# Peptides against a protein of PDB entry 3B8E, part 100

Target 1, 230 residues: chain A of PDB entry 3B8E
Amino acid sequence: PFLIFIIANIPLPLGTVTILCIDLGTDMVPAISLAYEQAESDIMKRQPRNPKTDKLVNEQLISMAYGQIGMIQALGGFFTYFVILAENGFLPIHLLGLRVNWDDRWINDVEDSYGQQWTYEQRKIVEFTCHTPFFVTIVVVQWADLVICKTRRNSVFQQGMKNKILIFGLFEETALAAFLSYCPGMGVALRMYPLKPTWWFCAFPYSLLIFVYDEVRKLIIRRRPGGWVE

## One batch from the design tools (peptide; made by RFdiffusion4, then SolubleMPNN)

Design b2_p17_4_s3 (from b2_p17_4, 16 letters changed)
Fold by OpenDDE base, seed 2:
Structure b2_p17_4_s3 (fold): chain B 230 residues (1-230), chain A 17 residues (1-17)
Amino acid sequence: as target 1 above (230 residues)
Amino acid sequence: DKVEELLKKVEELIEKY
């Protein structure tokens, strides 16, 4: 998100505080919960073909898969960001290069895509309105990510949801997201303004995409063990 | 107010780098 912010010179889609909330609040507990997940039935039974090369290749492939999931998460966040700004009159193409004028408190006549002028205060309200939905989008997408990370090869339907700690992690991150989204004072403290309940659903297509992606990946791995998808 | 000032400072730092 920050790289795109810098390169495209768009208004800040995700605040530093929200990033910290993701890393410390919504990522940490779920990540710890995965350590308590029951081992996949076949993981310990697979002998490495070559302990040196297969370990390195597997680590690279896992890193690529997590990288792809992270990209899908980011895309979900940006989708929500662009939808909110578009609903407020700022089309995505108009946001390119707008940051300099957007962040200047002395410019009170920044035009949207429809020629409406926005004061600095109005622009910042819209910006902070984007922070909460972006954060919530990441959390909702993380539901799918956390569930799929339970196994390397088995389908979620085969492994099941037996880890109570993982279930608790899902509940905790959701409760935290709700708290940060609706608790009074979060707008001042975290620059996270309350969001409409409908914004929770903006992430669902991306959560589904991650789920389908991983199920297909695992299906390929089951059919072609030792392939490039592992 | 202090939190808001701190956040503004962080934003200014991000703008410089």
Scores: peptide ipSAE 0.007, ipTM 0.314, DockQ to the pose 0.024
Fold by OpenDDE base, seed 4:
Structure b2_p17_4_s3 (fold): chain B 230 residues (1-230), chain A 17 residues (1-17)
Amino acid sequence: as target 1 above (230 residues)
Amino acid sequence: DKVEELLKKVEELIEKY
């Protein structure tokens, strides 16, 4: 999100506070939960074909898979961001290069895609309105990511959800997201304005996409062991 | 307080770009 903010010079889609909440709040517990996940039944029984080469190849493939998932997560967040801004009159194309004028407190006549002028204060309200939904979108997408990370080859349906710590992590990150979204004073304290309940659903298609993508990937791996998709 | 200071520093850095 921050890279696109810099490259495209768009208004900040995710605030610094929300980034810290993701990194320290929502990612830490899930990461710990994965350490306690039961080993995949086929991984522990499968002997490495080549201890020297397979390790490096597997690390690269894992890194690539996480990179692909991360891209889908980012797309989900940006989708929510662009929808909110579009509902407020700022179409995605109009946001390109707008950051400089958007963040300038002395410019109070920034025009939206429909010619409406926005004061600095109004623009910041809209920006901060995007932070919470973007954050929540990431959390919802992380549900799928956390679930799929349990296994490398087996379907989630085959491995099951036996890890109680994983389930706890899902509830914890959801509770944190709800707290930050709806607790009074968060708009002033953290610049996270209250979220409409409907915005929680904006992330679900992307969460489902990640889930389907991973299940298809795992299916291909099972059918073609040692392929580039592993 | 330290988190708030860090946030302010990050915001200042963003504003410089």
Scores: peptide ipSAE 0.008, ipTM 0.331, DockQ to the pose 0.027
Fold by OpenDDE base, seed 1:
Structure b2_p17_4_s3 (fold): chain B 230 residues (1-230), chain A 17 residues (1-17)
Amino acid sequence: as target 1 above (230 residues)
Amino acid sequence: DKVEELLKKVEELIEKY
């Protein structure tokens, strides 16, 4: 997200504080919870890895974890970001290259897509209004990510939701997201302004997309063991 | 206030680049 911010010169979709909240607050506990997930049905049948030939993290894992799923997460976040800005008069096309003028506090007449002029303060309010929904979108997408990460090969329908710690992790990240979104003072302290409840639903298509994508991936892995998708 | 100041500094750094 930050790279796109720089490259596209759009207003900052995700603040530093929100990044920290994602990495340390909403992602850590759920990630740890996966350590307590029940083993896959075939895990005990797997031969030990050869430490000399097998990498712990290979290019395929990197590609999947940071490339494929990460891109879907980013798309979800940016979708929410663009929806909110569009609702405030800034269409996605108009945001391209706008950062320079957007961030200049001395320019108080930045026009939206409809010719309305926005002061610096107004622009920053709408920018910071995007941070919370972007964050929440990531959390909602992480629900799917956390669920799909329960297994490598098995469907979620086969593995089930037996890990109480994972359920707690889902609750915790959701509660934290709600707290950061609606607690008084968070707008001032963290620049995370209150979220309209409807914006929580912006992420749902992407959560579903990740879920479907991973189920299809796992289906392919089950049908073609040792493929490039594993 | 300190958090806000820090956030402003970060924003300024982002603007600089």
Scores: peptide ipSAE 0.007, ipTM 0.295, DockQ to the pose 0.024
Fold by OpenDDE base, seed 5:
Structure b2_p17_4_s3 (fold): chain B 230 residues (1-230), chain A 17 residues (1-17)
Amino acid sequence: as target 1 above (230 residues)
Amino acid sequence: DKVEELLKKVEELIEKY
């Protein structure tokens, strides 16, 4: 999000505080919960890792975790961002290069896509209105990310949801997200303005996409062991 | 259940190719 903010010169889609809330708040308990996941049914049938040749994290795992899934997460966040700005009169094409004028406190007549003029204060309100839904979108997508991380090869349907700590983590991150989004004073303290409950649903297609994508990937791995998809 | 049905369809497609 921050790289696109710089390259495209668009208004800031995700605040620094929201990033910290993700990294330190919502992701910690879920990540720890994975340590308590039951071993996959085929784990004892796999060849032991050679500690001299096999890396703990290979290029395929990095590509999956940070590349493919990360891109889907980012797309979900940006979708929410663009929808909110479009509803407020700023179409995506109009946002390109707008950051310079957007962030200038002395310019109080920035025009939207429909010719309406926006003061600096009005622009900052709509910008901060995007931060919370972007954050919530990431949390909703993280539900799917956490669930798919339960297994490397087996389907989630085969593994099941028996890890009570993981279930607790899902509730904890959701409760924290709701608290940060709706608690009075968060708009002033964290620049996280309350969002309409409907914005929670904007992430669901992307969460589903991640889940389906990973299940298909795992299915391919089961059918073609030792393939490039593993 | 719908996801399982979708996975079965994908499995059938993979077996076909």
Scores: peptide ipSAE 0.000, ipTM 0.223, DockQ to the pose 0.017; fails the geometry check

Design b2_p17_4_s4 (from b2_p17_4, 16 letters changed)
Fold by OpenDDE base, seed 5:
Structure b2_p17_4_s4 (fold): chain B 230 residues (1-230), chain A 17 residues (1-17)
Amino acid sequence: as target 1 above (230 residues)
Amino acid sequence: SRAEELKKLVEELIKKY
């Protein structure tokens, strides 16, 4: 998200608080899940045909899969961001390069895609309105990861303890999302304005995409045991 | 204006929660 913000010079899609909440809240759950997966994989030591290479390959594959899921999560967040801004008159193309004028508090006549002028205060309201849904979108997309983990039971890993940890982590991040979105004073204190219930649905296509992606990945792995896509 | 509508919406949402 930060790289796209720098490259595209768009209005800030994520606040510092939301970034911190993602890094400290949402990223810990996958990391813990991975650590437990590695521990369980180490317990289920089938004699690796080549212990050094097979472990390295499995770790690389898991790392790549989580990296790809993280990219899809970010795309989902940006999608929600663009939808909200478009609904408020700022089409995606118009946002490119707009950050300089957007962040200038002395410019009170920034035009949207339809010629409407926005004051600095009004622009900041819509910007902060995007921060909360971006975070919520990531949380909702992460629910798909839980479903993916549950479906893995049939192929590779006994998911019992991992599921409890993952469920707890998803509950924690969902509770955090609800707290940041709907607790009184969050708009003033954290610049996270409450979101319309409809914005929660913007994440669902991406949750489905992650689900489909993982099912396709699993199908490929099943058809080519020992392939690089594990 | 859309900006005013958004401001009103945000204010209403803040009051609701």
Scores: peptide ipSAE 0.198, ipTM 0.819, DockQ to the pose 0.037
Fold by OpenDDE base, seed 4:
Structure b2_p17_4_s4 (fold): chain B 230 residues (1-230), chain A 17 residues (1-17)
Amino acid sequence: as target 1 above (230 residues)
Amino acid sequence: SRAEELKKLVEELIKKY
């Protein structure tokens, strides 16, 4: 998100506090889930035919999978951001290069895509209106990621511990999202304005995309049993 | 204006929560 903010010079899609909450709160749960999956995989692995090559391949595949999921998460967040701004009169194309004028408090006549002028205060309201939905979108997409991680292993016994960690992670992320979105004073303290319930649904298409991606990946792995994943 | 509508909406949401 921050990289696109720099490259495209768009209004800030995600606040610093929200970024910290994602990095420290939401990203920890997948990392913990991975650590447990790796530990359980190491226990269940039939002696790897070649422990050095198989470990490297698994680490690369895991890294690639998480990198791809992270990209889909970012796309989901940006989709929500662009939808909110478009509903408020700022089409995506108009946002390119707008940051300089957007962040200038002395410019009170920034035009939207329809010729409406926005004061600095009004622009900051719509910007901060994007921060909370962006965060919530990431959380909802992470729900799908956690569910996918649960379904990667066919072992019913491994599903038990993973289920507890998964449920705890889902609860923690949801509780954090609800706290940041709806706790009184968060709009003033963190500039995270409360969400319309409809904004929670903006993430669902991307959650579905992650689910489809994982199912396709699983299907490819199943069709190539002799592949590097074994 | 859309800006005023957004401001009102945010104010209503802040009052609700």
Scores: peptide ipSAE 0.185, ipTM 0.807, DockQ to the pose 0.037
Fold by OpenDDE base, seed 1:
Structure b2_p17_4_s4 (fold): chain B 230 residues (1-230), chain A 17 residues (1-17)
Amino acid sequence: as target 1 above (230 residues)
Amino acid sequence: SRAEELKKLVEELIKKY
């Protein structure tokens, strides 16, 4: 998200608090899950024929999966970001390069895609309105990813401890998202404005697309075992 | 204006919760 913010020079899609919540909450759950999976794998795996190579391959596969999931989550967040801004008059193409003027407090006549002028205060309201939904979108996408992963790794997800930790982590993230979205004072304290209930559903079309993509991917893998899509 | 509508919406949401 931060890289796209720098490259595209768009208004800040995620606040510092939201980033911290993602880093400390969202990223920790996969890391803990991986640590437990590795520990359980080390306990349950018959000695790999070549421990160094097999561990490296597994670590690479895990790292690649984590990187792909993170990228999908970021794309989901940006989808929500662009939807909210578009609903408020800022089309995605208009946001490119807008950051310089957007962040300038002295410019109070920034035009949206329809010629409406936005004051600095108004721009910050819409910016902060994106922060909470972005986080919520990540949480919702994580639920979808869990379902998708469960369908891929039916045997691995039968590990009761990993499932409990993952479910607990997702519950914690969902509770945190609800807290940040609806607790009084969060807008002032954390610059996370309350979320319209409808914004929770903004991630669902994207989650559906991910699901369809994964099913198509699985279908391709089944038809072409050993392909690059694996 | 859309900006005013958004401001009102945010204010209403803040008051609601």
Scores: peptide ipSAE 0.199, ipTM 0.822, DockQ to the pose 0.038
Fold by OpenDDE base, seed 3:
Structure b2_p17_4_s4 (fold): chain B 230 residues (1-230), chain A 17 residues (1-17)
Amino acid sequence: as target 1 above (230 residues)
Amino acid sequence: SRAEELKKLVEELIKKY
């Protein structure tokens, strides 16, 4: 999100603190999952055929899968961001290069896509209104991962512990999202204004997309074992 | 204006929570 903010020169979609919370939250669950999978493999005394190479391959496959999911999550967040800004008169194409004028407190006549002028204060209200829904969207999209993990038939027993860790991680992220969204003072402290309940639903199409993506991936893997999609 | 409506909404939400 921050890189796109710099590259596209758009208004800041998400605060730095919330980005850090996402990065820490999204990285922690995979890391813990990998650590437990390794611990379980060690406990089960099943020596992989080649412990070094098979472990590396599995870690790479997991990393790729989480990387792809992470990209979809980011897209979901940006979708919510663009929807909010578009609803407030700023179409996506108009946001390109707008940051310079957007962040200038002395410019109080920045025009939206419809010719309406926005003061600095008004622009910042819109910007900070995007932060909370962006974060919440990512969290809600991650719920799809929980459903995906439950539907994996081949590793039901290994999935039990993985699911507990995932559930715990998602619970923490959801609790954090609720805290940041509804705790008094968060708007002032973190520039995260309270979330309108309707914005929770903006993530649902992307949660569905992740679900469909994973199901399609699983179907391809089942049809072509050892394919590049693994 | 949309800006004023949003401001009002945010203020109401801040008051609510």
Scores: peptide ipSAE 0.162, ipTM 0.779, DockQ to the pose 0.038

Design b2_p17_5_s1 (from b2_p17_5, 13 letters changed)
Fold by OpenDDE base, seed 1:
Structure b2_p17_5_s1 (fold): chain B 230 residues (1-230), chain A 17 residues (1-17)
Amino acid sequence: as target 1 above (230 residues)
Amino acid sequence: KVLELLEKVEKLIEEKE
């Protein structure tokens, strides 16, 4: 996320505090929960191969899974960010390179895509308005990501929601998201302004898409082991 | 192959972060 912010010179989509809340508050418990998830039935049936190679493969698979999840989460967050800014008059193309003017407090006439002028204060309100939905979007996407990451090849429907720690993590993330979104003072303390409940649903189509995509991917892998989808 | 490509992309992103 931060790289895209630097490279694209877009307004800051996610504050540092929000990033910390994601990394420490939302990602840790799920990550731990996945470590306690029952091994995929196919993994458990594999004879213990060389423990050194199997650990390396597992670490690589875990690292890959987390990295992929992180990318997907970032994409979801950016999607919500662009939607919010577009609803406020800033189309994605217009945001490219806008950061310099956006962050300049002396420029009070930054034009949106429709020629509306935005004061520095107004721009910062919109920017900070994106932080909470971005965070919430990540949490909602994480619901799907955590569920799909339970198994590499098997459907979620086959593995089920057996990990109580994972379920607890999902509730914790949701509770944290609700707290950060609606608790008084969070706008001042964390630059996370209150979120309209409707924004929670903005991530759902994306989460569903990821879920469906992953289930289809897993289905293809099951039908064609060693295929290009691996 | 897609996963390998994604891994490469992730590494490239991580190196730039």
Scores: peptide ipSAE 0.008, ipTM 0.247, DockQ to the pose 0.019; fails the geometry check
Fold by OpenDDE base, seed 4:
Structure b2_p17_5_s1 (fold): chain B 230 residues (1-230), chain A 17 residues (1-17)
Amino acid sequence: as target 1 above (230 residues)
Amino acid sequence: KVLELLEKVEKLIEEKE
């Protein structure tokens, strides 16, 4: 998200506080759950034939999987961001290069895609209105990812403890998302405007896309063991 | 620690505004 913000020079899609809440609150618990699950799976796996090479391959596979999931999560967040801005009159093409004028307090006549002029205050309200739905979209996409990780592992019968940590992670992410979205003080303090319930549903198509992508990936891995998709 | 980090970030945002 932050890289696209710099490269495309678009209005800030996700506030620094929301990024920190994602990185520390929503990404850390799943990462810990996955680390515990991997440690448990490595304890249960027969000794790797070559512990140095097999560990390196696993670390590369994990890093690639997290990188791909992170890209899909970012795409989901950006979709929600572009939908909200488009509903407020800013088409995606118009947002390219708009950051400089958007963040300038002295420019009170920034035009949207329909020629409507927006004051600095109005622009910041719209920007902050995007932060909460972007965050919630990432959380909902993370739920789908956690469910997919659970289903990948359910093909290996041995995972009783792993399911409890995953369910706890889902509950914690949901509780954090609800707290940040509906706490009246958080709207003023974090500039997270209250989320319309309809925005929770904007993430579902992306959750479905991740699910389909993972099922297709699993199908490819099953058909071509040792392929580039492993 | 997360609350302290959030407060620091809020202060940094307020200082940049």
Scores: peptide ipSAE 0.005, ipTM 0.286, DockQ to the pose 0.038
Fold by OpenDDE base, seed 2:
Structure b2_p17_5_s1 (fold): chain B 230 residues (1-230), chain A 17 residues (1-17)
Amino acid sequence: as target 1 above (230 residues)
Amino acid sequence: KVLELLEKVEKLIEEKE
């Protein structure tokens, strides 16, 4: 997310404190839960091969999976960001290169895609309005990711929700998202304005896409072991 | 490293403001 912000020179989609809350609050518990599930599933099914090579392969596969998941999460967050800004009159194309003027306190006539002029204060309200939905989108996408990452090869429908740590992680991240979204003072403390309940559903299409993608991936892996999709 | 990068960027934003 941050790299796109720098490269595209768009208004800041996600505040630093919110990123920290994602990394420390929403990503750590899920990551730990996944590490426990993988350890449990791999210990039961694989005869001890060379522990050094298998650990390296697992670490690479985990790193790739987390990298892909992180990219999909970022895409989901950016989608929500662009939707909110588009609803407020800023089309995605218009946001490119706008940051310099957007962040300038002395420019009070920044035009949107429809020619409406926005004051600095109005722009910052819209910017901070994006932070909370972006965060919530990440959490909702993480629900799908956590459910999917339970198994390398088995369908979610086959393994079910047996890992108590994973379930706890899902509740924890959801509770944190609700707290950050609706607790008074979060707008001042975290630059996260209150979220309309409708924005919780904005991420659902992405969660569904991830779910379908991974189920298809797992089906391919089961039918063609050793294929390019591993 | 990501945190350090974020802190640097926050400082750069604050310096421009």
Scores: peptide ipSAE 0.006, ipTM 0.294, DockQ to the pose 0.024
Fold by OpenDDE base, seed 3:
Structure b2_p17_5_s1 (fold): chain B 230 residues (1-230), chain A 17 residues (1-17)
Amino acid sequence: as target 1 above (230 residues)
Amino acid sequence: KVLELLEKVEKLIEEKE
């Protein structure tokens, strides 16, 4: 998010403190939960592969899956960001290069895509209004990520939701998102204004997309072992 | 090949974080 802010010169979509909350708060318990996940039934039946060559392949498969999911998470967050700004009169194309004027406190007549002038204070309210739903979008997408990461080949429906630590991780992320979104003072402390409940639902299509994508991927792998999709 | 490309992209992202 911060890199795109710099490269595209758009208003800041997510604050640095909020990013730290994601990295430290939402990712730790999920990572631990994966260590306690039940071994996949087909992995347990495989003879110990050559530990040197097969560890590298497994690390590659893991990195790819997480990299793809991370990209979808980022896209989900940015989608939410662009929707909020568009609803406030700033179309995505208009945001390109706008940062310099956006962040200038002495410019109080920044025009939106419809010619409406925005004061510095109004612009910052809109910017900080984006932070919370961006964060919540990431958390909701991470729900799907946590669920799909339980297995590499088997469907989530085959493996089940037996990992109590994973379930705890889902609740922790949700609780953190709710705390940051609705606790008094978060707007001042974290630059996260209170979230309208409707924005929680904005992320659900992306979570569903990730879930469906991974289930389809796993289905293809099961049907064509050693195929291109592995 | 796709795996290698995705790993390279991931490393590039990690290096920039």
Scores: peptide ipSAE 0.000, ipTM 0.242, DockQ to the pose 0.019; fails the geometry check

